# Ledger of designs, part 44: peptides against a protein of PDB entry 1Y0J

Target 1, 39 residues: chain A of PDB entry 1Y0J
Amino acid sequence: EARECVNCGATATPLWRRDRTGHYLCNACGLYHKMNGQN

## One batch from the design tools (peptide; made by RFdiffusion4, then SolubleMPNN)

Design b2_p21_5_s3 (from b2_p21_5, 10 letters changed)
Fold by OpenDDE base, seed 3:
Structure b2_p21_5_s3 (fold): chain B 39 residues (1-39), chain A 21 residues (1-21)
Amino acid sequence: as target 1 above (39 residues)
Amino acid sequence: EAPKASEEEREEFNRWMEELK
């Protein structure tokens, strides 16, 4: 499957994360949003 | 908020990081 981080557009990451609405985020962006209370 | 990764996913992440090291 082909997917990309909805935040930065990365197409590869060691760990795909998802926001509360189910959109995919790379590990870095997922953690960033979590830490900032956005996703 | 991004949900916490399962233990299995975390282990995969760690293995990937180790491979790049």
Scores: peptide ipSAE 0.054, ipTM 0.486, DockQ to the pose 0.044; fails the geometry check
Fold by OpenDDE base, seed 1:
Parts: C-alpha cells; structure tokens; sequence
Structure b2_p21_5_s3 (fold): chain B 39 residues (1-39), chain A 21 residues (1-21)
C-alpha cells in the first residue's frame, strides 16, 4: 500500500506509527510528537 | 500519543536497525 507520513510526507519507514486521530506517521515523526506530548 | 507498536512491528524495526548498523 502507498502510505505517507502526515507530518513529513515520507513514504518509507522502519516503523509506522499513528497519532491520536489515526493518521499515519513515520517512526521519526511519531517519536518526535510523542516526546512533545502530541502523539 | 501514538499507540504502542505491536511486537511484530517492533521486531521488524529492530531488524532494520541492525541491518543499518
């Protein structure tokens, strides 16, 4: 499936994450948001 | 906050990390 990180637009990541509303984030962005209290 | 990754996803990530080291 063609998936994109809603934060940075990346189409490839070693680990897909999701935010509170279900949007997909790459691993890096997911961790970033988590550390900043947003994911 | 993002939900905790499944064990399978975590293992896949770890394998990826090992490959890149």
Amino acid sequence: as target 1 above (39 residues)
Amino acid sequence: EAPKASEEEREEFNRWMEELK
Scores: peptide ipSAE 0.052, ipTM 0.480, DockQ to the pose 0.045; fails the geometry check
Fold by OpenDDE base, seed 2:
Structure b2_p21_5_s3 (fold): chain B 39 residues (1-39), chain A 21 residues (1-21)
Amino acid sequence: as target 1 above (39 residues)
Amino acid sequence: EAPKASEEEREEFNRWMEELK
């Protein structure tokens, strides 16, 4: 089970987020996408 | 929009942040 942020490739984060299609994003990238209306 | 974190995930996040201090 190797999980990676689909945006930056990070393999560790205090909070994994997911986009509308279920892809994993690290907390930072998840927030970025959220702020830009991408998720 | 990213789904909101459950309380469990939020608490885990906070513990992780505390560990990094």
Scores: peptide ipSAE 0.051, ipTM 0.478, DockQ to the pose 0.043; fails the geometry check
Fold by OpenDDE base, seed 5:
Structure b2_p21_5_s3 (fold): chain B 39 residues (1-39), chain A 21 residues (1-21)
Amino acid sequence: as target 1 above (39 residues)
Amino acid sequence: EAPKASEEEREEFNRWMEELK
Protein backbone atom coordinates (compact mmCIF):
# COMPACT_ATOMS: atom_id res chain seq x y z
CA GLU B 1 0.00 0.00 0.00
CA ALA B 2 1.81 3.07 -1.31
CA ARG B 3 0.36 6.53 -1.68
CA GLU B 4 1.72 9.89 -2.74
CA CYS B 5 0.42 13.42 -3.04
CA VAL B 6 -0.41 14.08 -6.69
CA ASN B 7 0.76 17.67 -6.25
CA CYS B 8 4.07 17.49 -4.39
CA GLY B 9 4.85 13.78 -4.33
CA ALA B 10 4.94 13.51 -0.55
CA THR B 11 4.43 9.97 0.72
CA ALA B 12 3.60 10.90 4.30
CA THR B 13 1.21 13.40 5.83
CA PRO B 14 -0.73 13.71 9.08
CA LEU B 15 -3.95 13.85 7.06
CA TRP B 16 -4.62 12.59 3.55
CA ARG B 17 -7.10 14.60 1.53
CA ARG B 18 -8.79 13.84 -1.78
CA ASP B 19 -9.83 16.10 -4.63
CA ARG B 20 -13.19 15.93 -6.40
CA THR B 21 -11.95 13.16 -8.68
CA GLY B 22 -10.49 11.07 -5.89
CA HIS B 23 -6.80 11.88 -6.26
CA TYR B 24 -4.82 12.00 -3.03
CA LEU B 25 -3.25 15.17 -1.69
CA CYS B 26 -1.22 15.68 1.46
CA ASN B 27 -2.82 17.95 4.03
CA ALA B 28 -0.77 21.00 3.03
CA CYS B 29 -1.50 20.70 -0.68
CA GLY B 30 -5.14 19.89 -0.02
CA LEU B 31 -5.55 23.06 1.98
CA TYR B 32 -3.67 25.08 -0.63
CA HIS B 33 -5.94 23.87 -3.40
CA LYS B 34 -9.00 24.53 -1.28
CA MET B 35 -7.86 28.11 -0.71
CA ASN B 36 -7.45 28.55 -4.46
CA GLY B 37 -10.77 26.93 -5.32
CA GLN B 38 -9.17 23.90 -6.95
CA ASN B 39 -10.27 21.25 -4.49
CA GLU A 1 -12.95 20.67 -3.11
CA ALA A 2 -11.66 18.15 -0.60
CA PRO A 3 -14.26 16.56 1.67
CA LYS A 4 -13.98 16.74 5.43
CA ALA A 5 -11.90 14.05 7.07
CA SER A 6 -13.49 11.33 9.17
CA GLU A 7 -13.37 11.64 12.93
CA GLU A 8 -10.60 9.05 13.09
CA GLU A 9 -8.47 10.86 10.52
CA ARG A 10 -9.03 14.20 12.23
CA GLU A 11 -7.96 12.79 15.58
CA GLU A 12 -4.84 11.28 14.02
CA PHE A 13 -4.01 14.64 12.47
CA ASN A 14 -4.41 16.40 15.79
CA ARG A 15 -2.11 13.94 17.52
CA TRP A 16 0.48 14.37 14.78
CA MET A 17 0.35 18.15 15.05
CA GLU A 18 0.69 17.98 18.82
CA GLU A 19 3.78 15.83 18.46
CA LEU A 20 5.39 18.42 16.16
CA LYS A 21 4.98 21.22 18.68
Scores: peptide ipSAE 0.054, ipTM 0.486, DockQ to the pose 0.045; fails the geometry check

Design b2_p21_5_s4 (from b2_p21_5, 12 letters changed)
Fold by OpenDDE base, seed 5:
Structure b2_p21_5_s4 (fold): chain B 39 residues (1-39), chain A 21 residues (1-21)
Amino acid sequence: as target 1 above (39 residues)
Amino acid sequence: EAPKASEEERKEFREWMRKLK
């Protein structure tokens, strides 16, 4: 199966990101997570 | 080539993101 953003389901992004638990996120969702997530 | 997250993990993450917004 193709990679999908764990948040929005996007299958394409300028940059794939990954959170601390290993989830793949599109660039937009990854940036949002980074800015609003707890450490 | 990475696989998709499990549906359970995906659901939990989406719920978390919803709370952040």
Scores: peptide ipSAE 0.360, ipTM 0.756, DockQ to the pose 0.130
Fold by OpenDDE base, seed 4:
Structure b2_p21_5_s4 (fold): chain B 39 residues (1-39), chain A 21 residues (1-21)
Amino acid sequence: as target 1 above (39 residues)
Amino acid sequence: EAPKASEEERKEFREWMRKLK
């Protein structure tokens, strides 16, 4: 299976990120989540 | 959850992200 950004569905990114619950996010979505996510 | 989220989980996450935007 191929990894996909849980938000936008991207399958390729310069840097894979992960949120607190372990979801994979592309770099862009991950940065957005980090800045705006709930604490 | 990773590496492969369920479609339901993805849907909820996308809705959450939409709310934040």
Scores: peptide ipSAE 0.357, ipTM 0.754, DockQ to the pose 0.206
Fold by OpenDDE base, seed 2:
Structure b2_p21_5_s4 (fold): chain B 39 residues (1-39), chain A 21 residues (1-21)
Amino acid sequence: as target 1 above (39 residues)
Amino acid sequence: EAPKASEEERKEFREWMRKLK
């Protein structure tokens, strides 16, 4: 199965990112998550 | 190649993201 952003469902992105628990995120969603995520 | 998130995972993550906004 094709990879997709866990947040928006995008299947293409200039850079795939992963959160601390392993979810795949597109670049845009991943950057937002990183900047607003809990620590 | 890489496995996509389950529907449950997607739902939970989207709800989490909504709370951040």
Scores: peptide ipSAE 0.349, ipTM 0.749, DockQ to the pose 0.126
Fold by OpenDDE base, seed 1:
Order: C-alpha cells, then structure tokens, then sequence
Structure b2_p21_5_s4 (fold): chain B 39 residues (1-39), chain A 21 residues (1-21)
C-alpha cells in the first residue's frame, strides 16, 4: 500500500512527518499542523 | 509500521485541518 498524506493525499514528499496520533503527513502539511494544531 | 489511515479517519482529519485555516 502506498503511503499518502492524511491531509492532502500527496504520495511523495522530501520528508514524511508524523503527528502525535501517528498519522502520516507530507512535509508541508506536517509543518502546518505542528504550527497551527492544538497542543 | 502504522497502517494507512481509514477513509473515515482521513475525512475527520481533513475536516479538522480545515477548521484550523
């Protein structure tokens, strides 16, 4: 199964990120989530 | 490794992200 960003659906990214719940995010969405998400 | 998120889980996450914007 191909990995994809839980937010935008991207299947490729220079860096896969993971939130505290374990969801995979592309670099861009991951950074956005980290900066704007609830602590 | 963690499995791919379900469609329902993805939907909920996207809705949450939309609220953040």
Amino acid sequence: as target 1 above (39 residues)
Amino acid sequence: EAPKASEEERKEFREWMRKLK
Scores: peptide ipSAE 0.365, ipTM 0.759, DockQ to the pose 0.132

Design b2_p21_6_s1 (from b2_p21_6, 12 letters changed)
Fold by OpenDDE base, seed 3:
Order: structure tokens, then sequence, then C-alpha cells
Structure b2_p21_6_s1 (fold): chain B 39 residues (1-39), chain A 21 residues (1-21)
């Protein structure tokens, strides 16, 4: 029932992010997608 | 394309969440 990063599956992160489509990402994955864009 | 992969992962997560609800 815990939240998971849709990219890496992490269940814990210092900061939860959301992409423009509303998907939850951990901080690391969120920053990656912001900098490199979504493929 | 990570876009499609992410969408699928989210769908899978939603399915698991419904099973636990």
Amino acid sequence: as target 1 above (39 residues)
Amino acid sequence: EEKAKIEEKKRRQAERARELA
C-alpha cells in the first residue's frame, strides 16, 4: 500500500516528485527526468 | 521510450493497489 517510484520502485525518498503526467517519482528519478526529458 | 514504460509501471502499481484495497 506504500507509494513507489514508477521508475525505480523505491518506496522511500527525501522528496517525492511528480512528472507532468502525474506519475510519482523519487527525488533522484524526478531530477533525472526533468534534466533529460521523457523518452 | 521511457514514457511508455513509466505508464505501464504506473498501471501495474494501480492494479496491485486495488488488490490490496
Scores: peptide ipSAE 0.104, ipTM 0.572, DockQ to the pose 0.462
Fold by OpenDDE base, seed 2:
Structure b2_p21_6_s1 (fold): chain B 39 residues (1-39), chain A 21 residues (1-21)
Amino acid sequence: as target 1 above (39 residues)
Amino acid sequence: EEKAKIEEKKRRQAERARELA
């Protein structure tokens, strides 16, 4: 059991983020989703 | 659609967590 980004599968990131529905995202994917909103 | 892909990946992650718990 290791946390992974639901978008890219990364298991390491300088900062874990969560989307509006509570899914874990790596920092890079989290920023991308925040910028694009409807994605 | 990325939203559908995210939901599927979340489900798989939850299933693996249950198998190990």
Scores: peptide ipSAE 0.102, ipTM 0.565, DockQ to the pose 0.491
Fold by OpenDDE base, seed 4:
Structure b2_p21_6_s1 (fold): chain B 39 residues (1-39), chain A 21 residues (1-21)
Amino acid sequence: as target 1 above (39 residues)
Amino acid sequence: EEKAKIEEKKRRQAERARELA
């Protein structure tokens, strides 16, 4: 499997987050998406 | 094009989630 951020592909992060639909994001991308929405 | 890549990643992740269900 190997989890990866759906936005940047990172496989390691200090904190995994999820978007509104449940997809995994690294901490940085999760914060960005929360504030600005998806690309 | 980045949107398309993200969408594909999301799809794959959802597929794996379904396999675990």
Scores: peptide ipSAE 0.091, ipTM 0.551, DockQ to the pose 0.832; fails the geometry check
Fold by OpenDDE base, seed 1:
Structure b2_p21_6_s1 (fold): chain B 39 residues (1-39), chain A 21 residues (1-21)
Amino acid sequence: as target 1 above (39 residues)
Amino acid sequence: EEKAKIEEKKRRQAERARELA
């Protein structure tokens, strides 16, 4: 098992985030989605 | 569109988890 960002597939990040539906996102993708809202 | 891509990737990850489990 290895956690992966559902958006970019990254397996390493300084901070794991989650979207509104609970999907794991790397820090970068999490911030991106937060800034741009729903897509 | 990006949300749909995320959903697909999430599904794929779930499938892999099932195969490994």
Scores: peptide ipSAE 0.103, ipTM 0.576, DockQ to the pose 0.475

Design b2_p21_6_s2 (from b2_p21_6, 16 letters changed)
Fold by OpenDDE base, seed 4:
Structure b2_p21_6_s2 (fold): chain B 39 residues (1-39), chain A 21 residues (1-21)
Amino acid sequence: as target 1 above (39 residues)
Amino acid sequence: ARRAEIERRRAAQRARQEALA
C-alpha cells in the first residue's frame, strides 16, 4: 500500500500534487488538472 | 490526455489490488 495518483495509479512521481479537494495526483496529472479543471 | 499511459497505469493498479485481496 503505497501512495497512488488517484487519476492514473502512478506510485512514483518527481512531485506529488493535490487537487482542490486534497486528493493526491502525480505531477503530470496534477498539471493537466490545474490547466483544464479535470483529468 | 496521455490516455494510453493512464490506461496502462490503471491496469497495473488493478492488478496490485487484486493480488492483495
Scores: peptide ipSAE 0.130, ipTM 0.660, DockQ to the pose 0.085
Fold by OpenDDE base, seed 1:
Structure b2_p21_6_s2 (fold): chain B 39 residues (1-39), chain A 21 residues (1-21)
Amino acid sequence: as target 1 above (39 residues)
Amino acid sequence: ARRAEIERRRAAQRARQEALA
């Protein structure tokens, strides 16, 4: 049961991020979400 | 901007999960 990005399903990333509600996002999805409010 | 990439990754993830079932 590996951690996965709630947005794209990636299981590997240079840095795990989280959205405003605490969901885990890969680095790429997290950055995009932070800048645009969604993915 | 990342829709296509996200969709491809989601599909690949589902395929991996299905292969393990």
Scores: peptide ipSAE 0.126, ipTM 0.652, DockQ to the pose 0.075
Fold by OpenDDE base, seed 5:
Structure b2_p21_6_s2 (fold): chain B 39 residues (1-39), chain A 21 residues (1-21)
Amino acid sequence: as target 1 above (39 residues)
Amino acid sequence: ARRAEIERRRAAQRARQEALA
């Protein structure tokens, strides 16, 4: 029922992010994705 | 940089889902 990071499956994060296509990412995956274009 | 950790987290989530099913 809880939101999950589409990359790693984490259900808790200090900050929910979204990628360019609107997928929810945890903070860590979102930052890495933003910097590198991938996870 | 995060591949191994991501894989571990994915595996844990799959296991949790399977256990709850």
Scores: peptide ipSAE 0.126, ipTM 0.655, DockQ to the pose 0.076; fails the geometry check
Fold by OpenDDE base, seed 3:
Structure b2_p21_6_s2 (fold): chain B 39 residues (1-39), chain A 21 residues (1-21)
Amino acid sequence: as target 1 above (39 residues)
Amino acid sequence: ARRAEIERRRAAQRARQEALA
């Protein structure tokens, strides 16, 4: 029952991030979301 | 680019889930 990125499903990442509503994102998806407003 | 990468990862995730079921 490992944590998964809600966007891409990755279970491993150098840094877990969260979007504005609290969903967990991998580092790559989190950065992309921050820069572009979506993934 | 990023969209294609996300789609590939989602497909891999689904395959993993199906293999475990």
Scores: peptide ipSAE 0.126, ipTM 0.654, DockQ to the pose 0.073

Design b2_p21_6_s3 (from b2_p21_6, 10 letters changed)
Fold by OpenDDE base, seed 3:
Structure b2_p21_6_s3 (fold): chain B 39 residues (1-39), chain A 21 residues (1-21)
Amino acid sequence: as target 1 above (39 residues)
Amino acid sequence: SEEERIREKMEEQRRRQEEEE
């Protein structure tokens, strides 16, 4: 198995991020949540 | 739904980012 973004399911990203519970997010999803105050 | 729209936008942003690199 490969690491996946818990939001969009992406398996490849320039930078892996994590949400408040420790689950992995791709860079795009992580930045979006941060910009909107959701992460 | 709102969740589906948000997910789609994030996927588009990811795609654009991958095309730039």
Scores: peptide ipSAE 0.044, ipTM 0.525, DockQ to the pose 0.047
Fold by OpenDDE base, seed 5:
Structure b2_p21_6_s3 (fold): chain B 39 residues (1-39), chain A 21 residues (1-21)
Amino acid sequence: as target 1 above (39 residues)
Amino acid sequence: SEEERIREKMEEQRRRQEEEE
């Protein structure tokens, strides 16, 4: 199964990130989450 | 919903990063 961002569904990214619960985020979504905090 | 707004903003950030490359 191809990995995908749990937020936007992207399957390609320059850097995979993970949220606090271990779900995969693309770089953009991961940075956005980091900058705005977890809500 | 708030979740949808957050999702949309993050998707927009993704598009901006892809455009910057």
Scores: peptide ipSAE 0.046, ipTM 0.531, DockQ to the pose 0.047
Fold by OpenDDE base, seed 1:
Structure b2_p21_6_s3 (fold): chain B 39 residues (1-39), chain A 21 residues (1-21)
Amino acid sequence: as target 1 above (39 residues)
Amino acid sequence: SEEERIREKMEEQRRRQEEEE
């Protein structure tokens, strides 16, 4: 049982982020949402 | 779908960051 990014399934990242609903995102996916807007 | 398009773009962003390291 390991944490994974809800978008890309990554299980390792320098920094875990969260989307607006509280689900975990890897750093890359979290930054994408932050910079381009969350949907 | 729109969700799939967003997922693919975000996966590409992850890959680019991993390749930059």
Scores: peptide ipSAE 0.047, ipTM 0.535, DockQ to the pose 0.047
Fold by OpenDDE base, seed 4:
Structure b2_p21_6_s3 (fold): chain B 39 residues (1-39), chain A 21 residues (1-21)
Amino acid sequence: as target 1 above (39 residues)
Amino acid sequence: SEEERIREKMEEQRRRQEEEE
């Protein structure tokens, strides 16, 4: 699929996540955002 | 920038996860 992480642009990930506004994040970026907030 | 540094770190972490699979 043509999905991309809105943070790093990754097109593949073990687990797709979403931020509180519904944007797709790869697993790594999603975990970071959850723990540290958005930057 | 801090944003760029964060992005690069997250890309690296993602790559490591994929390489372990």
Scores: peptide ipSAE 0.049, ipTM 0.536, DockQ to the pose 0.048

Design b2_p21_6_s4 (from b2_p21_6, 17 letters changed)
Fold by OpenDDE base, seed 5:
Structure b2_p21_6_s4 (fold): chain B 39 residues (1-39), chain A 21 residues (1-21)
Amino acid sequence: as target 1 above (39 residues)
Amino acid sequence: AEAARVQERKARQAEAARAAA
């Protein structure tokens, strides 16, 4: 039942983000994908 | 797409983890 990052599987993060489709990303993965222009 | 690429990485990581077990 624990939330996890859809990229790295992390279950804890300072800030949960979401991708364009609504999948949860940890803060690090969310920023990484945004900065790399991944869509 | 962003979601597809993210899911692909997760899948690859999971496959690697299973293969190592």
Scores: peptide ipSAE 0.105, ipTM 0.575, DockQ to the pose 0.233
Fold by OpenDDE base, seed 2:
Structure b2_p21_6_s4 (fold): chain B 39 residues (1-39), chain A 21 residues (1-21)
Amino acid sequence: as target 1 above (39 residues)
Amino acid sequence: AEAARVQERKARQAEAARAAA
C-alpha cells in the first residue's frame, strides 16, 4: 500500500507533511493549509 | 467529524486512482 495525501490523493511528494489533526498531506497541500488555514 | 470527512475524501480519491490504473 502507498501513502496518499488526504486532500488531493497524491501518492508521491518531495516531502510528506501533516495537517493540524495529523492527517498526511503532500508538500503542496500541506503548505497551502499552513498558509491559508485550510485545504 | 472532521476526521471522518477527511477519510471519506481519501477513500474516494484512492478508489478513483485504482480505477484508472
Scores: peptide ipSAE 0.087, ipTM 0.564, DockQ to the pose 0.332
Fold by OpenDDE base, seed 1:
Structure b2_p21_6_s4 (fold): chain B 39 residues (1-39), chain A 21 residues (1-21)
Amino acid sequence: as target 1 above (39 residues)
Amino acid sequence: AEAARVQERKARQAEAARAAA
């Protein structure tokens, strides 16, 4: 049970991020959701 | 919202799997 991005399912990323409610996102998805106000 | 839904689904599936064992 490795950590995975809740958006894309990636298990590896150069930087783990979290949304405002604490869900783990890969770097790319974290930035995408931050920029678009989504998630 | 998407992240929350995925997380909730994953948690529910894990709980169901454990309960069935």
Scores: peptide ipSAE 0.086, ipTM 0.513, DockQ to the pose 0.215; fails the geometry check
Fold by OpenDDE base, seed 3:
Structure b2_p21_6_s4 (fold): chain B 39 residues (1-39), chain A 21 residues (1-21)
Amino acid sequence: as target 1 above (39 residues)
Amino acid sequence: AEAARVQERKARQAEAARAAA
């Protein structure tokens, strides 16, 4: 069982984030979504 | 919203695969 970023599929990241609906995002995708107002 | 859609699509695909097996 490996956690995956729901956006890019990454299995490793310096910091796991969550979107507003609780899906796991890698740090990069989490910041990208925050910056662009996306989820 | 995009991440949610990806998650939902993966879930549907997995469900369909299990049902077809």
Scores: peptide ipSAE 0.092, ipTM 0.522, DockQ to the pose 0.197; fails the geometry check

Design b2_p21_7_s1 (from b2_p21_7, 9 letters changed)
Fold by OpenDDE base, seed 2:
Structure b2_p21_7_s1 (fold): chain B 39 residues (1-39), chain A 21 residues (1-21)
Amino acid sequence: as target 1 above (39 residues)
Amino acid sequence: LRPLSEEELQEAYEWLAEELA
């Protein structure tokens, strides 16, 4: 099995996040989305 | 956005471990 960030394609991260529609994001992209009004 | 739950995070790390094995 594997998981990757739907934004950047990263396959490893200190903390996986999930957007409102259930897509997986790495920590960095998740924070970027939050900073830009997406959550 | 939300962090994964403990269960979801554990699953993610298991996936990572499998990829690295």
Scores: peptide ipSAE 0.058, ipTM 0.531, DockQ to the pose 0.041
Fold by OpenDDE base, seed 4:
Structure b2_p21_7_s1 (fold): chain B 39 residues (1-39), chain A 21 residues (1-21)
Amino acid sequence: as target 1 above (39 residues)
Amino acid sequence: LRPLSEEELQEAYEWLAEELA
């Protein structure tokens, strides 16, 4: 099935991550959130 | 707000490594 990063819309990533509420983030966006504490 | 660039990803992993140390 299809999956999209809720932040940038990417449909493929080396590693899917999830935010605190369970939404999927691509690796790059997930790490951005971790470093900055927000989108 | 935006995804990290390839260069920023490298820096991010270095940052994470420091956090885990």
Scores: peptide ipSAE 0.246, ipTM 0.720, DockQ to the pose 0.193; fails the geometry check
Fold by OpenDDE base, seed 3:
Structure b2_p21_7_s1 (fold): chain B 39 residues (1-39), chain A 21 residues (1-21)
Amino acid sequence: as target 1 above (39 residues)
Amino acid sequence: LRPLSEEELQEAYEWLAEELA
């Protein structure tokens, strides 16, 4: 299945993450959001 | 927002480790 990071549009990542509302984030963006208290 | 660079990603892992400790 095709998946895309809602933040940067990446379609591949070593680890998919998910925000509080269920949107998929690549590993990098997910970590960024975590560090900044977002999603 | 934008994706993290390799350096920022490494730093993020360290920050997360500290937060979870």
Scores: peptide ipSAE 0.065, ipTM 0.532, DockQ to the pose 0.196
Fold by OpenDDE base, seed 5:
Structure b2_p21_7_s1 (fold): chain B 39 residues (1-39), chain A 21 residues (1-21)
Amino acid sequence: as target 1 above (39 residues)
Amino acid sequence: LRPLSEEELQEAYEWLAEELA
């Protein structure tokens, strides 16, 4: 079960996050989404 | 669209801290 960030495709991150619909995002992309409200 | 850079990550955490304050 290799998890991937649905935004950038990263397979490793210090902290996995999830968007509003439950998709996994790496820490960096998750924070990007949170700050900008977009991918 | 893209992940935050290391510098932007630092700014993001500061932003989050302010949001949660």
Scores: peptide ipSAE 0.199, ipTM 0.699, DockQ to the pose 0.189; fails the geometry check

Design b2_p21_7_s2 (from b2_p21_7, 9 letters changed)
Fold by OpenDDE base, seed 1:
Structure b2_p21_7_s2 (fold): chain B 39 residues (1-39), chain A 21 residues (1-21)
Amino acid sequence: as target 1 above (39 residues)
Amino acid sequence: LRPLSPEELAEAYEWLAKELA
């Protein structure tokens, strides 16, 4: 039951995020997606 | 896009709780 960022594959992050469809993102990728208009 | 809720985060970091015990 290990979690992975769907964008970069990272398995550890200071803060897990979730996209609008429920996919898990690491903090960095989540912020990148947010910057590019994805919530 | 949102951070995990406190409850979801607690689940995500369950291993951390074990490490700190």
Scores: peptide ipSAE 0.097, ipTM 0.580, DockQ to the pose 0.040; fails the geometry check
Fold by OpenDDE base, seed 3:
Structure b2_p21_7_s2 (fold): chain B 39 residues (1-39), chain A 21 residues (1-21)
Amino acid sequence: as target 1 above (39 residues)
Amino acid sequence: LRPLSPEELAEAYEWLAKELA
């Protein structure tokens, strides 16, 4: 059950996030996408 | 996007928790 960020491939993060389509994002990529209007 | 709920996050870190125990 190795989860990966669909953006950067990271396998560990202090906070997993999920985009509107259900894909997993690490905290950093999730925040980046949020800042760019994609959440 | 949203962060995982406490329940979802707990599941995500299940193995990590076991390792740190």
Scores: peptide ipSAE 0.091, ipTM 0.567, DockQ to the pose 0.040; fails the geometry check
Fold by OpenDDE base, seed 5:
Structure b2_p21_7_s2 (fold): chain B 39 residues (1-39), chain A 21 residues (1-21)
Amino acid sequence: as target 1 above (39 residues)
Amino acid sequence: LRPLSPEELAEAYEWLAKELA
């Protein structure tokens, strides 16, 4: 149940995001991926 | 990428809630 961002390892974030494959990303990393064309 | 649904978000913060309690 201890969720972790697959990119930076953060365990808490204002908004959890999930990539198309189901991996969890913190808000910051999710936005970074989006900015770099990874959706 | 998509944000979690309200239900998923509640589950996601369960751990945090316990840590800060």
Scores: peptide ipSAE 0.089, ipTM 0.572, DockQ to the pose 0.041; fails the geometry check
Fold by OpenDDE base, seed 2:
Structure b2_p21_7_s2 (fold): chain B 39 residues (1-39), chain A 21 residues (1-21)
Amino acid sequence: as target 1 above (39 residues)
Amino acid sequence: LRPLSPEELAEAYEWLAKELA
């Protein structure tokens, strides 16, 4: 049940996010993707 | 992108909670 950010591999984050295809992202990577037009 | 729901977030931190218990 270990979760990892699919972008950076982080295993801990203040806020987990999920992309449109259901992959998990840490908060930082999620925000980065959002800023670059990826939902 | 969306944040995890409260339920999903709770699941994400379940092991941390167990470690700190």
Scores: peptide ipSAE 0.090, ipTM 0.566, DockQ to the pose 0.040; fails the geometry check

Design b2_p21_7_s3 (from b2_p21_7, 8 letters changed)
Fold by OpenDDE base, seed 5:
Structure b2_p21_7_s3 (fold): chain B 39 residues (1-39), chain A 21 residues (1-21)
Amino acid sequence: as target 1 above (39 residues)
Amino acid sequence: LRPLSPEELAEAYEWLEKELA
């Protein structure tokens, strides 16, 4: 299996995050969602 | 959405620091 950020497609990140619906996000995108109140 | 720019990333990490404080 291979994990990919559902937002940017990145396959590697220092820390995998997940949104409220369980989708995987790289650290950067996860923080972006957090900043925008979407995670 | 889109990936963060270098500046946005810096802001994101500052946010993270506050979150973990």
Scores: peptide ipSAE 0.079, ipTM 0.532, DockQ to the pose 0.289
Fold by OpenDDE base, seed 1:
Structure b2_p21_7_s3 (fold): chain B 39 residues (1-39), chain A 21 residues (1-21)
Amino acid sequence: as target 1 above (39 residues)
Amino acid sequence: LRPLSPEELAEAYEWLEKELA
C-alpha cells in the first residue's frame, strides 16, 4: 500500500487532496490545479 | 479539488506513520 500524487509522483505531503475525478494530488499540485480552474 | 476528509487522510497517512514509528 502506497499513495502517489498523480501529477508529480510525491508519496508524502502535508495535505492530500483529490481532484473532481477522484485522483489523489499532493497539496502543492492540488493548489496548482485549483489555480488553473480545476476544483 | 478538495482536501481529503479526516477519515480519508487517516487512511492516507497510516502507512507513513507505521514506517516512521
Scores: peptide ipSAE 0.101, ipTM 0.588, DockQ to the pose 0.041; fails the geometry check
Fold by OpenDDE base, seed 4:
Structure b2_p21_7_s3 (fold): chain B 39 residues (1-39), chain A 21 residues (1-21)
Amino acid sequence: as target 1 above (39 residues)
Amino acid sequence: LRPLSPEELAEAYEWLEKELA
């Protein structure tokens, strides 16, 4: 499986997250969205 | 946004272990 962050394209992260529609986000991008009121 | 399931989260921690080793 070649999982990829839909935001930055990263293929490796200490914690994979998922947005409301089920798309994968790396930890950094997931936290960024969270900080900006997105979950 | 939400973290992945326990099973998927386990994979994430496995990766972290490798990086910190």
Scores: peptide ipSAE 0.076, ipTM 0.542, DockQ to the pose 0.051; fails the geometry check
Fold by OpenDDE base, seed 3:
Structure b2_p21_7_s3 (fold): chain B 39 residues (1-39), chain A 21 residues (1-21)
Amino acid sequence: as target 1 above (39 residues)
Amino acid sequence: LRPLSPEELAEAYEWLEKELA
């Protein structure tokens, strides 16, 4: 299967994250959202 | 927002196993 970051479209990352709605985010985008109060 | 659990991550990194095969 293939996983994709819903924010940037990346298909590979050191650590996959998941937002409150269950969508997948790469590590970078996940951290960005966290820093901006979106977790 | 949370990181995937070890179990969830294992599934996400199946591609790594393929690359190292």
Scores: peptide ipSAE 0.093, ipTM 0.562, DockQ to the pose 0.041; fails the geometry check

